# Designs tried in a protein design run: peptides against a protein of PDB entry 3HUF. Part 220

Target 1, 320 residues: chain A of PDB entry 3HUF
Amino acid sequence: MWIIEAEGDILKGKSRILFPGTYIVGRNVSDDSSHIQVISKSISKRHARFTILTPSEKDYFTGGPCEFEVKDLDTKFGTKVNEKVVGQNGDSYKEKDLKIQLGKCPFTINAYWRSMCIQFDNPEMLSQWASNLNLLGIPTGLRDSDATTHFVMNRQAGSSITVGTMYAFLKKTVIIDDSYLQYLSTVKESVIEDASLMPDALECFKNIIKNNDQFPSSPEDCINSLEGFSCAMLNTSSESHHLLELLGLRISTFMSLGDIDKELISKTDFVVLNNAVYDSEKISFPEGIFCLTIEQLWKIIIERNSRELISKEIERLKYA

## One batch from the design tools (peptide; made by RFdiffusion4, then SolubleMPNN)

Design b2_p27_4_s4
Fold by OpenDDE base, seed 3:
Structure b2_p27_4_s4 (fold): chain B 320 residues (1-320), chain A 27 residues (1-27)
Amino acid sequence: as target 1 above (320 residues)
Amino acid sequence: SEEEKKLEEIQKEVDEYDEKKEEEEKK
């Protein structure tokens, strides 16, 4: 989201969130959802127009800011952004930091981008929330992104956490739920005048982890916990592969259970399958190899003695 | 202060420009 601050008292000492939309900036405007009052003798009554666009799909993958347009409203001394005069038709900016000088004002308005990019675990929740979050200037999507700052966990009562949630946790993404999204929507009006009222997702995250026994105490408890073990995985998802890599596993990929030959078995400690393949093909599993789902593996990894548990299961099935 | 006087001069220039613009838009 865009946040503006200013030196001196020209913004009355307030930090303001700018959501996607259009703002008239000037000395004689009243602060509201479409106006920003700037208190200085050197500022025109109506000085500039700020237009913030909704996030693009590209912004979701890059973590870049919503496009920020600045137009001077034909003032005596013009408008500058990053020491450059704004053109007559206005200019658009994608920099994360903007120093906006209105005319000969001795103080600048500092606009900075606070990165927030929300990944959703399922398309239904994305469909429900994406429009509202985009109107807050928050990029949203389903696919994994290095720019992802937050991950919305699918709350199905009594269900195991998804692979997406497991991976989000291990990559240190802030896991949130629908309650946090509702809270974001509620504070929208209050944060217009005070950006400090923006809800902290870390509190929500801490509560999720504390109240769910499917999470370890920290990602560090699981990262590289299976270093030295080798697995074979059915090539089903990139997230599953990245998850297993974060566990420190050496990974071999295969396309079908029929591709699991004696050579692969000799080099592999266990096979990781998705639930559908595990349930349908359990009768056709190769002899002498330990097969499990990612969810079953996760249940072992969250235990303090995960390495010992895995070793015992490997030994049990290798010699059975 | 010298800074206050400078700001008052700038304000006069801004106000005169805005008034002139408003008069030109009415013609």
Scores: peptide ipSAE 0.485, ipTM 0.926, DockQ to the pose 0.720
Fold by OpenDDE base, seed 2:
Structure b2_p27_4_s4 (fold): chain B 320 residues (1-320), chain A 27 residues (1-27)
Amino acid sequence: as target 1 above (320 residues)
Amino acid sequence: SEEEKKLEEIQKEVDEYDEKKEEEEKK
């Protein structure tokens, strides 16, 4: 989201969130959803127009800002952005930091991009929320992104957490739920005058962890907890692979259970399977190797004695 | 202060320009 602040009390000491939309900026306008009052003797009544575009798909992956357009409204002394005069037709900016000077005002408006990028685990929830969140200047998507700051967990009562949720937790993404999204949608009007009224996602996250026994106390309890162990997995999902890497596992990939030969068994401590393969092939598992699902592995990892539990299961099958 | 006087002079120039523009838009 774009946030503006200014020195010299020209914004009345307030920080303001600028959502996608158009704003008239000047001395003789009233603060609302489309106007920004700036208090200075050196600016025009109506000085500039700011236009913020909705986020692009590229912005979801890069964490880049919504495009910021500035147009001077034919003022005596013009408008500058980053010490450059704005062109007659307006200019567009993709920089994360903008210093906006209105005419000969001794103080600048500082615009900065605060990254908020929401990943969804469920495509139906993305379809429901994406439009509203984009209107807040928040990029959204399903695929993993290095720019992701928040992850939406689908709360299905009585179901195990998904691999996506497990991975989001371990990569230290703030996990949120639909209740937080509902709250976020209501604050749009209230944050116009006070950017500090943006809801804290960390409180929501803490409540999710506290109320769900399927989460460990912290990601640090699980990260590298299986260092020194080796596994083999089906090449099924990138998220599953990254999850196992974050556990500190050495990973070998295979395409089918038939590719698990004696050599692979000798080099691996256990095999990680998806639920479909695990359920269908239980009778045909290779002898002398421990096979489990990611969900079964997760149940072990969240225990304080995870290394001992895994070691016991490995030993049980090697000496059987 | 000398700075306040300069700001008042700038304000006059801005106001005169804005008024002239508003008059031209009304014609």
Scores: peptide ipSAE 0.485, ipTM 0.927, DockQ to the pose 0.782
Fold by OpenDDE base, seed 1:
Structure b2_p27_4_s4 (fold): chain B 320 residues (1-320), chain A 27 residues (1-27)
Amino acid sequence: as target 1 above (320 residues)
Amino acid sequence: SEEEKKLEEIQKEVDEYDEKKEEEEKK
């Protein structure tokens, strides 16, 4: 989200969130959803127009800002952004920090991008919420991104957490739920005058973890917890691969269960399968190898004695 | 202050320009 602040009390000492939309900026406008009052003798009644675009798909992957357009409204002394005069037709900016000077105002408006990027685990939830979140200037998507700051957990009562949720947790992404999204949808008006009123997702996250026994106490309890073990997995999910890497596993990949030969078995401690393959082919698992799903592995790694538990399962099948 | 006087002069110039523009937009 874009936040503006200014020196010299020209914004009345307030920080303001600029959601996607158009704003008339000037001395003789009243603060509302489409106007920004700037209090200085050197500023025109209607000085500039700010236009914030909705997030692009690229912004979701890069964590870049919504495009910020500035147009001077034909003022005597013009408008500058980062010491450059705004062109006659306006200019667009993708920098995360903008110093906006209105005419000869001795103080600048400082616009900065606060990164918030929400990944969804469920396409149906993305479809439900993406429009509203994009109107808040929040990039949204389904795929893992290095720019992801928040992850929406799918709440299916009585089901194990998804691989996406596991990975988000280990990646130290703030896990949120639909209740937080609902809250975000209501704050748009309240944060116009005070950007500090933006709800903190950390409280939601703490409550989710506290009330769900499927989470370890911290990501650090699981990161590299299986260092020294080797596994094989189907080359089907990049997210699953990254999850296993974060556990400290040495990973071999295969394309089908038929590729699990004696050589692979000799080099691996266990095989990680997706649920579909595990359920369909459990009768045909190779002898002498421990096969499990990521969800089954997760149930082991959240235990304090995860290494001992894994070792016992490996031994049980080698001597059976 | 001398700075306040300069800002007042700038305000006059801005106001005159804004008024002239408003008159031209009405024609």
Scores: peptide ipSAE 0.487, ipTM 0.928, DockQ to the pose 0.772
Fold by OpenDDE base, seed 5:
Parts: structure tokens; sequence; C-alpha cells
Structure b2_p27_4_s4 (fold): chain B 320 residues (1-320), chain A 27 residues (1-27)
């Protein structure tokens, strides 16, 4: 989201969130959803137009800002952005920090991008919320991204957490739910006057973790908890691979169960399979190797004695 | 202050320009 602030009293000492939309900026406008009053004796009645675009798909992956357009409204002394005069037809900006000077005003409006990118685990929830969140200037998507700041957990009552949720947790992404999204949708009017009224996702996150026994106390309890062990996995999911890497596992990949030879078994402590393969191929598992799902592995990892538990399971199957 | 006087002079120039523009848009 874009936030504007200014030195002095030109913005009445307030910070403001600018959502996607168009804003007339000037001395003789009244603050509302489409106007920004600037209190200075040196600016025009109607000085500039700010237009913030909705986020692009690219912005979800890069964490880049919504495009910020500035147009001077034919003023005496013009408008500058980052010390450059705005062109007659307006200019667009993708920088995360904009220093906006209205004419000869001694104070500048500082616009800065606060990154918020929300990943969804469920395409149905994305379809439900994406439009509303995009109107808040929040990029959304399904795929893993290094720019993701928040992850929407799918609350299926009584279901195990997904691999996506597990990975988001280990990446220290703020896990949120639909309650937080609902709250975000209601604050649009209140944050016009005070950007500090933006809801804190950390409270939502803390409540989710506290109320769900499928989470460890912290990501640090799980990160590198299986260091020194090796696994093999079917090369089907990049997210699953990254999850296993965060556990400190050495990972070998295979394309089919038939590729699991004696050499691979000799170098591997256990095999990680997806649920579909585990359920369908359970009878055809290679002898002398421990096979489990990611969900089964997660149940072990969240225990305080995870290393001992894994070791016992490996031993049980090697000598069976 | 000297700064306040400069701002008042700038304001006059801005107001005069805005007024001229408003008059041209009405023709």
Amino acid sequence: as target 1 above (320 residues)
Amino acid sequence: SEEEKKLEEIQKEVDEYDEKKEEEEKK
C-alpha cells in the first residue's frame, strides 16, 4: 500500500494510506476518498492529480509498488517527483519512495510503499477475495513468492494443515485467516485520516497458532531440526522440496517409485511421498525403507523429540 | 519572518495564475 506523509503541518501531521484510485491534491480541496488537502500558501487550489493503479500480477512476485501516476494540473510552478519535473501529460512511477514537491512548497510529500503481498492456499478463496484486496493495493496470488508477507490459511474444520501452510509457517510468513481479510475490507474509510489504523496481522497470527495444536511453538523449533538426515522425494512439488530443505534434510529426487534402487536406499533415511502416491502404491514400497507423507512427517517434526522419533521409525523399518 | 513574506509573495503569484486559468476555462 502507498502511504503519504509530510514534514510540517501541510498534511495536518497525519499519515494517509492511498488505495488504488484517483486523488486531487491541492490547497482548496477537502480531505475525502478522492481528495488530499495540502495546507500551504505556496500551492495551487487544485495542484496535482495522483492516480494509483491496482496491483499487477508481476507485483505479487516482485513485491513492487502499485503504479503511481502524477499529473500537474497546469500550475504556476509545476510539480516535481524525486527532483524531476513532471511532464505535461503526467508521469508514472514504480519506485518505492517518491518525494513529491508541489510548486514552491518548502515541504515535500513523501510517498512510500509498504509491501503487503497475500498468498492464498486455496484458489476458491483467492477468487473470493482478490478483487477486494487489489482495490486496497494488495497483490494476491496462489504460487509461492519471495515477496509474500502474508498467507491465508484455509480453515477446514478438523482437517490437517496443508503443505502450503507448513511452508508459510517455516518461512516466517504471517499466517492469516478470513477474519483478518474481513477486517481489512472494512478499514478503507477509517485509514484515510490515519494510516496507523491499519490492522495488525500479528494478533490474528498469534491467535491462529495458539488455537491450533498442529503448529509448533515457533518456526525455529522446526528449522534444521532434521539436519544430518537424508530423504528422497518424488519431484512433483517445489513447495514440498523447499519445506524439506528448511528442515535441514539432504534431498534426493526421483521420478517414479521404480527409480528407487539399492543405491538410493543406501543413501536415504526415508522417502517422502504425496498422499495420492502413498495411498495407491503402499503395497509396492521398496523393502527396507521408511516411506511417509509430508503430513506424517509434520506430525513428527512438531514434537519436541522429533529426531528421536524419526530415528526410531527408520530403525524399525530397516530391521523389519 | 522573511520566509513568511516570501511565501506570501509566492501565494500572490499562484493566485493570479489560478484566476487567469479559471477565466480562460470559462471562455
Scores: peptide ipSAE 0.487, ipTM 0.928, DockQ to the pose 0.760

Design b2_p27_5_s1 (from b2_p27_5, 9 letters changed)
Fold by OpenDDE base, seed 1:
Structure b2_p27_5_s1 (fold): chain B 320 residues (1-320), chain A 27 residues (1-27)
Amino acid sequence: as target 1 above (320 residues)
Amino acid sequence: SKEEEEIKKEEEKAKEENEEEKKLPEE
């Protein structure tokens, strides 16, 4: 989201979030959804227009800012952004930091991009929330992104957490739920005057982890917890591969269960399968190897003695 | 939208006011 602050109390010592939309900026406007009051005698009554665009799809993958347009309203002394005079037709900016000077005002408005990018676990939740979140200047999507800061967990009562949720947790993204998204939707008006009123997602995350026994205490409890073990997996999911890598596993990939030969078995401690393959092919598992799902593996990993548990399972199946 | 049209009218009025202010001598 875009946040503005200013020197010399020209914004009354407050920070403000700029959501996507258009703002008239000047001395003689009242702060609202479309106006930014700036307190200086050197600023015109209505000095500039700021326009924040909604996030692009590219912004979701890059964590780039919503486009920031500045237009001078034909003022006597103009407007500058990053020491450059704004053109007559306005200029658009994709920099994360903007120093905006209105006329001869000795103090600048400092606009900065706070990176917030929300990944969703399912398309239904994305479809429900994307519009509202984009109107907050928050990029949203389904696919993993290096720019992802938050992950929306699908709360299905009584279901195991998804691979996406597991991976998001280990990647140290802030896991959030519908309660946080609802809370975000209520603060839009209050954050006009004080950007600090933005809900803390970390409190939501702490509550999720505390109240759900499917999570370890921290990502660090699981990261590299299986270092030294080797697994084989079907080459079907990139997220599953990245999850297993974060566990410290050496990973071999195969295309079918028929590719699991004696050589692979000799080098592999266990085989990780998706639920569909596990359920359909359970009767045809290779002898002498431990096969499990990612969800079954996760249940072992969240235990304090995960290495011992896995070792016992490997031994049990080698001698069965 | 109606809101965009209102903002545009305000922008036009602001420009007119600022053009008039340019004609005033600097105090």
Scores: peptide ipSAE 0.432, ipTM 0.908, DockQ to the pose 0.849
Fold by OpenDDE base, seed 5:
Structure b2_p27_5_s1 (fold): chain B 320 residues (1-320), chain A 27 residues (1-27)
Amino acid sequence: as target 1 above (320 residues)
Amino acid sequence: SKEEEEIKKEEEKAKEENEEEKKLPEE
């Protein structure tokens, strides 16, 4: 989201979130959803237009800002952004920090990009919320991204958490729910006066973790908890691979259960399978190897004695 | 949209006011 601040009380000591939309900026406008009052005698009554575009798909993967357009309204002293004069037709900016000088005003408006990218685990929830969140200047998507700051957990009552949720948790992504998304929708008017009124997702996250026994107390309890163990997995998903890496596992990949030879078994403590393969192929598992799903592995990892539990299961199946 | 039209009218009026201000002597 774009936030603006200024020195010398020209913004009345307030910070403001700028959502996607158009703003007339000047001395003689009243602060509202389309106007930004700037208090200086050196600023024209209506000095500039700011236009913030909705986020692009690229912005979700990069964590880049919504495009920021600045147009001078044919003022006597013009407008500058990052010490460069704005062109007659306006200029567009993708920098995360913009120093905007209106005319001869000695104080600048400082615009900065606060990164917020929301990943969804569920495509139906993405479809429901994407438009509203994009209108807040929040990039949204379904795929894993290094730019993601928040993750919307799929609320299926009584179901196990997904691999996406497990991975988001271990990546220290703030897990949120639809309640937080509702709060984001309500603050749009209040944050005009004070950008600090933006709700903190941390409280939502704490409540989710506290109320769901499928989460460990912290990501740190699970990260590298299986260091020194080796696993093999089907080359199914990047998220599953990255999840197992965060557990400290040495990972071997295979394409089919038929590729599990005696050499692989000798080097592997257990095999991780997706639910579909586990359920279909459980009768054809190689002898002398422990096979489990990611969900079964997760249930072990959230326990304080995870290493002991894994060791016992490995031993049990080596001698079966 | 209606909002886009209102913004455009305000921009046009702002430009006119600013062109008049350019004609004033520097105080």
Scores: peptide ipSAE 0.430, ipTM 0.907, DockQ to the pose 0.878
Fold by OpenDDE base, seed 2:
Parts: C-alpha cells; sequence; structure tokens
Structure b2_p27_5_s1 (fold): chain B 320 residues (1-320), chain A 27 residues (1-27)
C-alpha cells in the first residue's frame, strides 16, 4: 500500500494510506476519500492530482508498488517528484519512494510503498476477495511468489491443512483467514486519516496458530527437522518438493510406483505420495518401504519427537 | 462513474483557477 507522510505540519503530522483511486491535492480541499489537504501558503488551492492504479498481475510476482501518477494542475510553480519537474501531461512512477514537492513549498510529501501481497490457496476465495483487496492496493494471486507477504488458508472445519498452507507456514509467510480479510474491508475508511490504524495481520496469524493443532509453534520447529533422511516422491507439485526440501530431506523423484526399484528402496527411507495415488495404489505399494501422504508426514513433523516417530516407522518395515 | 466526472470537473476548475493566479502580479 502507498503511505504518505510529510515534513513539518503540511499533512498535520498524519500518515495516510492512499488506496487505488484519484486524489485532488491542495491547500483548499478537505481530507476525504478523493482529497488530500496540504497546509502551506506556497501550495495552490488545488495543486496536483494523484492517481494510484490498482495492482497489476506483475506486481503480485515482483512485490512492486501500484503505479503512482502525478499531474500538476497547471500551477505557477509546478510539481516535482524526486527533484524532477512533472511533465505537462503528468508522469507515472514505479519507485518505492517518492519525494513530492508542490510548488515552492519547502517541505516535501514523502510517499513510500509498504509491501503487502496476498496469496490464496483456494480459487473460490480468490474470486471472492480479489476485487476488494485490489481496491486496497493489495496484489493477489494463487501461484507461489517470493513477493507474497500473506497467505489465505481455507477454513474447512475438520479438514487437514493443504500443502500450500504448510509451505506458506514454513516460508514464514503470515497466514491469515477470511476473518482478517473481513476486518481489512471494514477499516478502509478509518485508515484514511491514520495509517497506523491498519490491522496487524500478526495477531490474526497468532490466533490461527494457537487455535489450530495442525500447526507447530514456529516454522523453525519443522525446518530441517528431517535432516539426514531421504525420501522419494512423485513429481506432482513444485510446492510439495519445496516443502520437503525445507524439512531437510534428500529427495529423489519418480514418475510411477513401478520406477521404484531395489536400488531406490535401499537409499530411500520413505516414499511420499499424494492422496489420490495413496488411496488408489495402496495395494500396489512396494514391499519393504514406508509410503505416506504429505498430510500424514505433516502430522508426524508437527510432533516434538518427529525424528523418533519417522525412525520407528522405517524400522517397523525393515523387520516386517 | 459519477465520482470520476466530479473529479474531472474539479480538475478543470482547478486549472482555470491556477491559470488566473498566474496572471496576478507576484505580491
Amino acid sequence: as target 1 above (320 residues)
Amino acid sequence: SKEEEEIKKEEEKAKEENEEEKKLPEE
């Protein structure tokens, strides 16, 4: 999201969130959803137009700012951004930090980008929330991105958490739910005057982790917890592979259960399968190897004695 | 939108006002 602050008292000492939209900026406007009052005798009554675009799809992957357009309203002394005079037709900016000088005002408006990028695990939830979040200047998507700051889990009562949720947790992405998204929608008006009123997602995250027994206390409890073990997996999901890597596993990939030969079995402690393959092929599992789903593996890993539990299951099959 | 039309009208009025201000001698 874009946040503006200013030197001196020209913004009345307030930090303001600028959502996507158009703002008339000047000395003789009243602060509202479309106006920014700037208190200086050196600023025209209506001096500039700021236009913040909605997030692009590219912004979701890069964590880049919403495009910030500045237009001077044909003022006597013009407008400058980063010490450059704004062009006659306006200019667009993608820098994360903008110093905006209105006319001869000795104080600048400082605009800075606070990164917030929300990944969704569920396409239905994305479809429900994407429009509203984009109107907050928040990029949204389904695919994994290094720019993601938040991850929306689907609350299905009694369902296991998804691989996407597990991976988001291990990447230290702030996991949120629909309750936080609902809260974000309600604060839009209150944060116009005070950017500090933006709700902290960490409180939502803490509550999710505290109230859901499917999460460990921290990502650090699971990261490299299975170091020294080796697994084989079907090459079904990049997220699944990255999840197993974060657990410290040595990973071998195979295309079918038939590709699991005696040599692979000798070097592999267990086989990780997706639920569909596990349920359909349970009768066809290779003898002498422990096969489990990612969800079954996760249930073991969240336990404090995960290494002992895995070792016992591996041993049980060596003596069978 | 109606809001976009209002902003556009305000922008045009602002430009007219600023062009008039340019014609005033600097005090």
Scores: peptide ipSAE 0.430, ipTM 0.907, DockQ to the pose 0.827
Fold by OpenDDE base, seed 3:
Structure b2_p27_5_s1 (fold): chain B 320 residues (1-320), chain A 27 residues (1-27)
Amino acid sequence: as target 1 above (320 residues)
Amino acid sequence: SKEEEEIKKEEEKAKEENEEEKKLPEE
């Protein structure tokens, strides 16, 4: 989201969030959803227009800011952004930091981008929330992105956490739920005057982790915990592969259970399967190899003695 | 939208006011 602050009390010592939308900026406007009052004698009554665009799909993958447009309203002394005069038709900015000078005002409005990109685990939740979050200037998506700061977990009562949730946790993404999204949707009016009133996602995350025994104490407890082991997996999802990599596993991929030959078995400690294949094909598993689901593997990894547990299971099935 | 039309009218008025201010001598 865009946040503005200013020197010399020209914004009354307050910070403000700029959501996607249009703002008239000047000395003789009242602060509301479409106006920004700036207190200086050197600023025109109505001096500039700011326009914040909604996030693009590219912004979700890059963590870049919503486009910031500045237009001078034909003022005597113009408007500058980063020491450059704004063009007659206005200019658009994608820099994360903007110093905006209105006329001859000795104090600048400082606009800075606070990165927030929300990944969703399922398309239904994305469809429900994307519009509202985009109107807050928050990029949203389903696909994994290096720019993701937050991950929305699905709360199904009594279900195991998804592979997406497991991976988001290991990536140190802030896991959030629908309660946090609901809270974000209500704060829009209060943050006009004070950007510090934005809800803290870290508190939501701490509460999720504390109240769910399916999470380890920290990502560091699981990262490289299975270093030195080798697995084979079906080429199903990139997230599953990346999850197993973060565990420190050597990974081989195969297309079908029929591709698991004696050579692969000799080099592999265990096979990771999805739930559907595990349940349907359990009777046809290759002899002499340990097969498990990612969810079963996760239940082992969250234990402090994960390496000992996995070793015992491997040994039990090699000699069976 | 109605809101976009109101903003546009405000911009037009702001430009007119600012063009009048440009004609005033520098104090």
Scores: peptide ipSAE 0.430, ipTM 0.907, DockQ to the pose 0.835

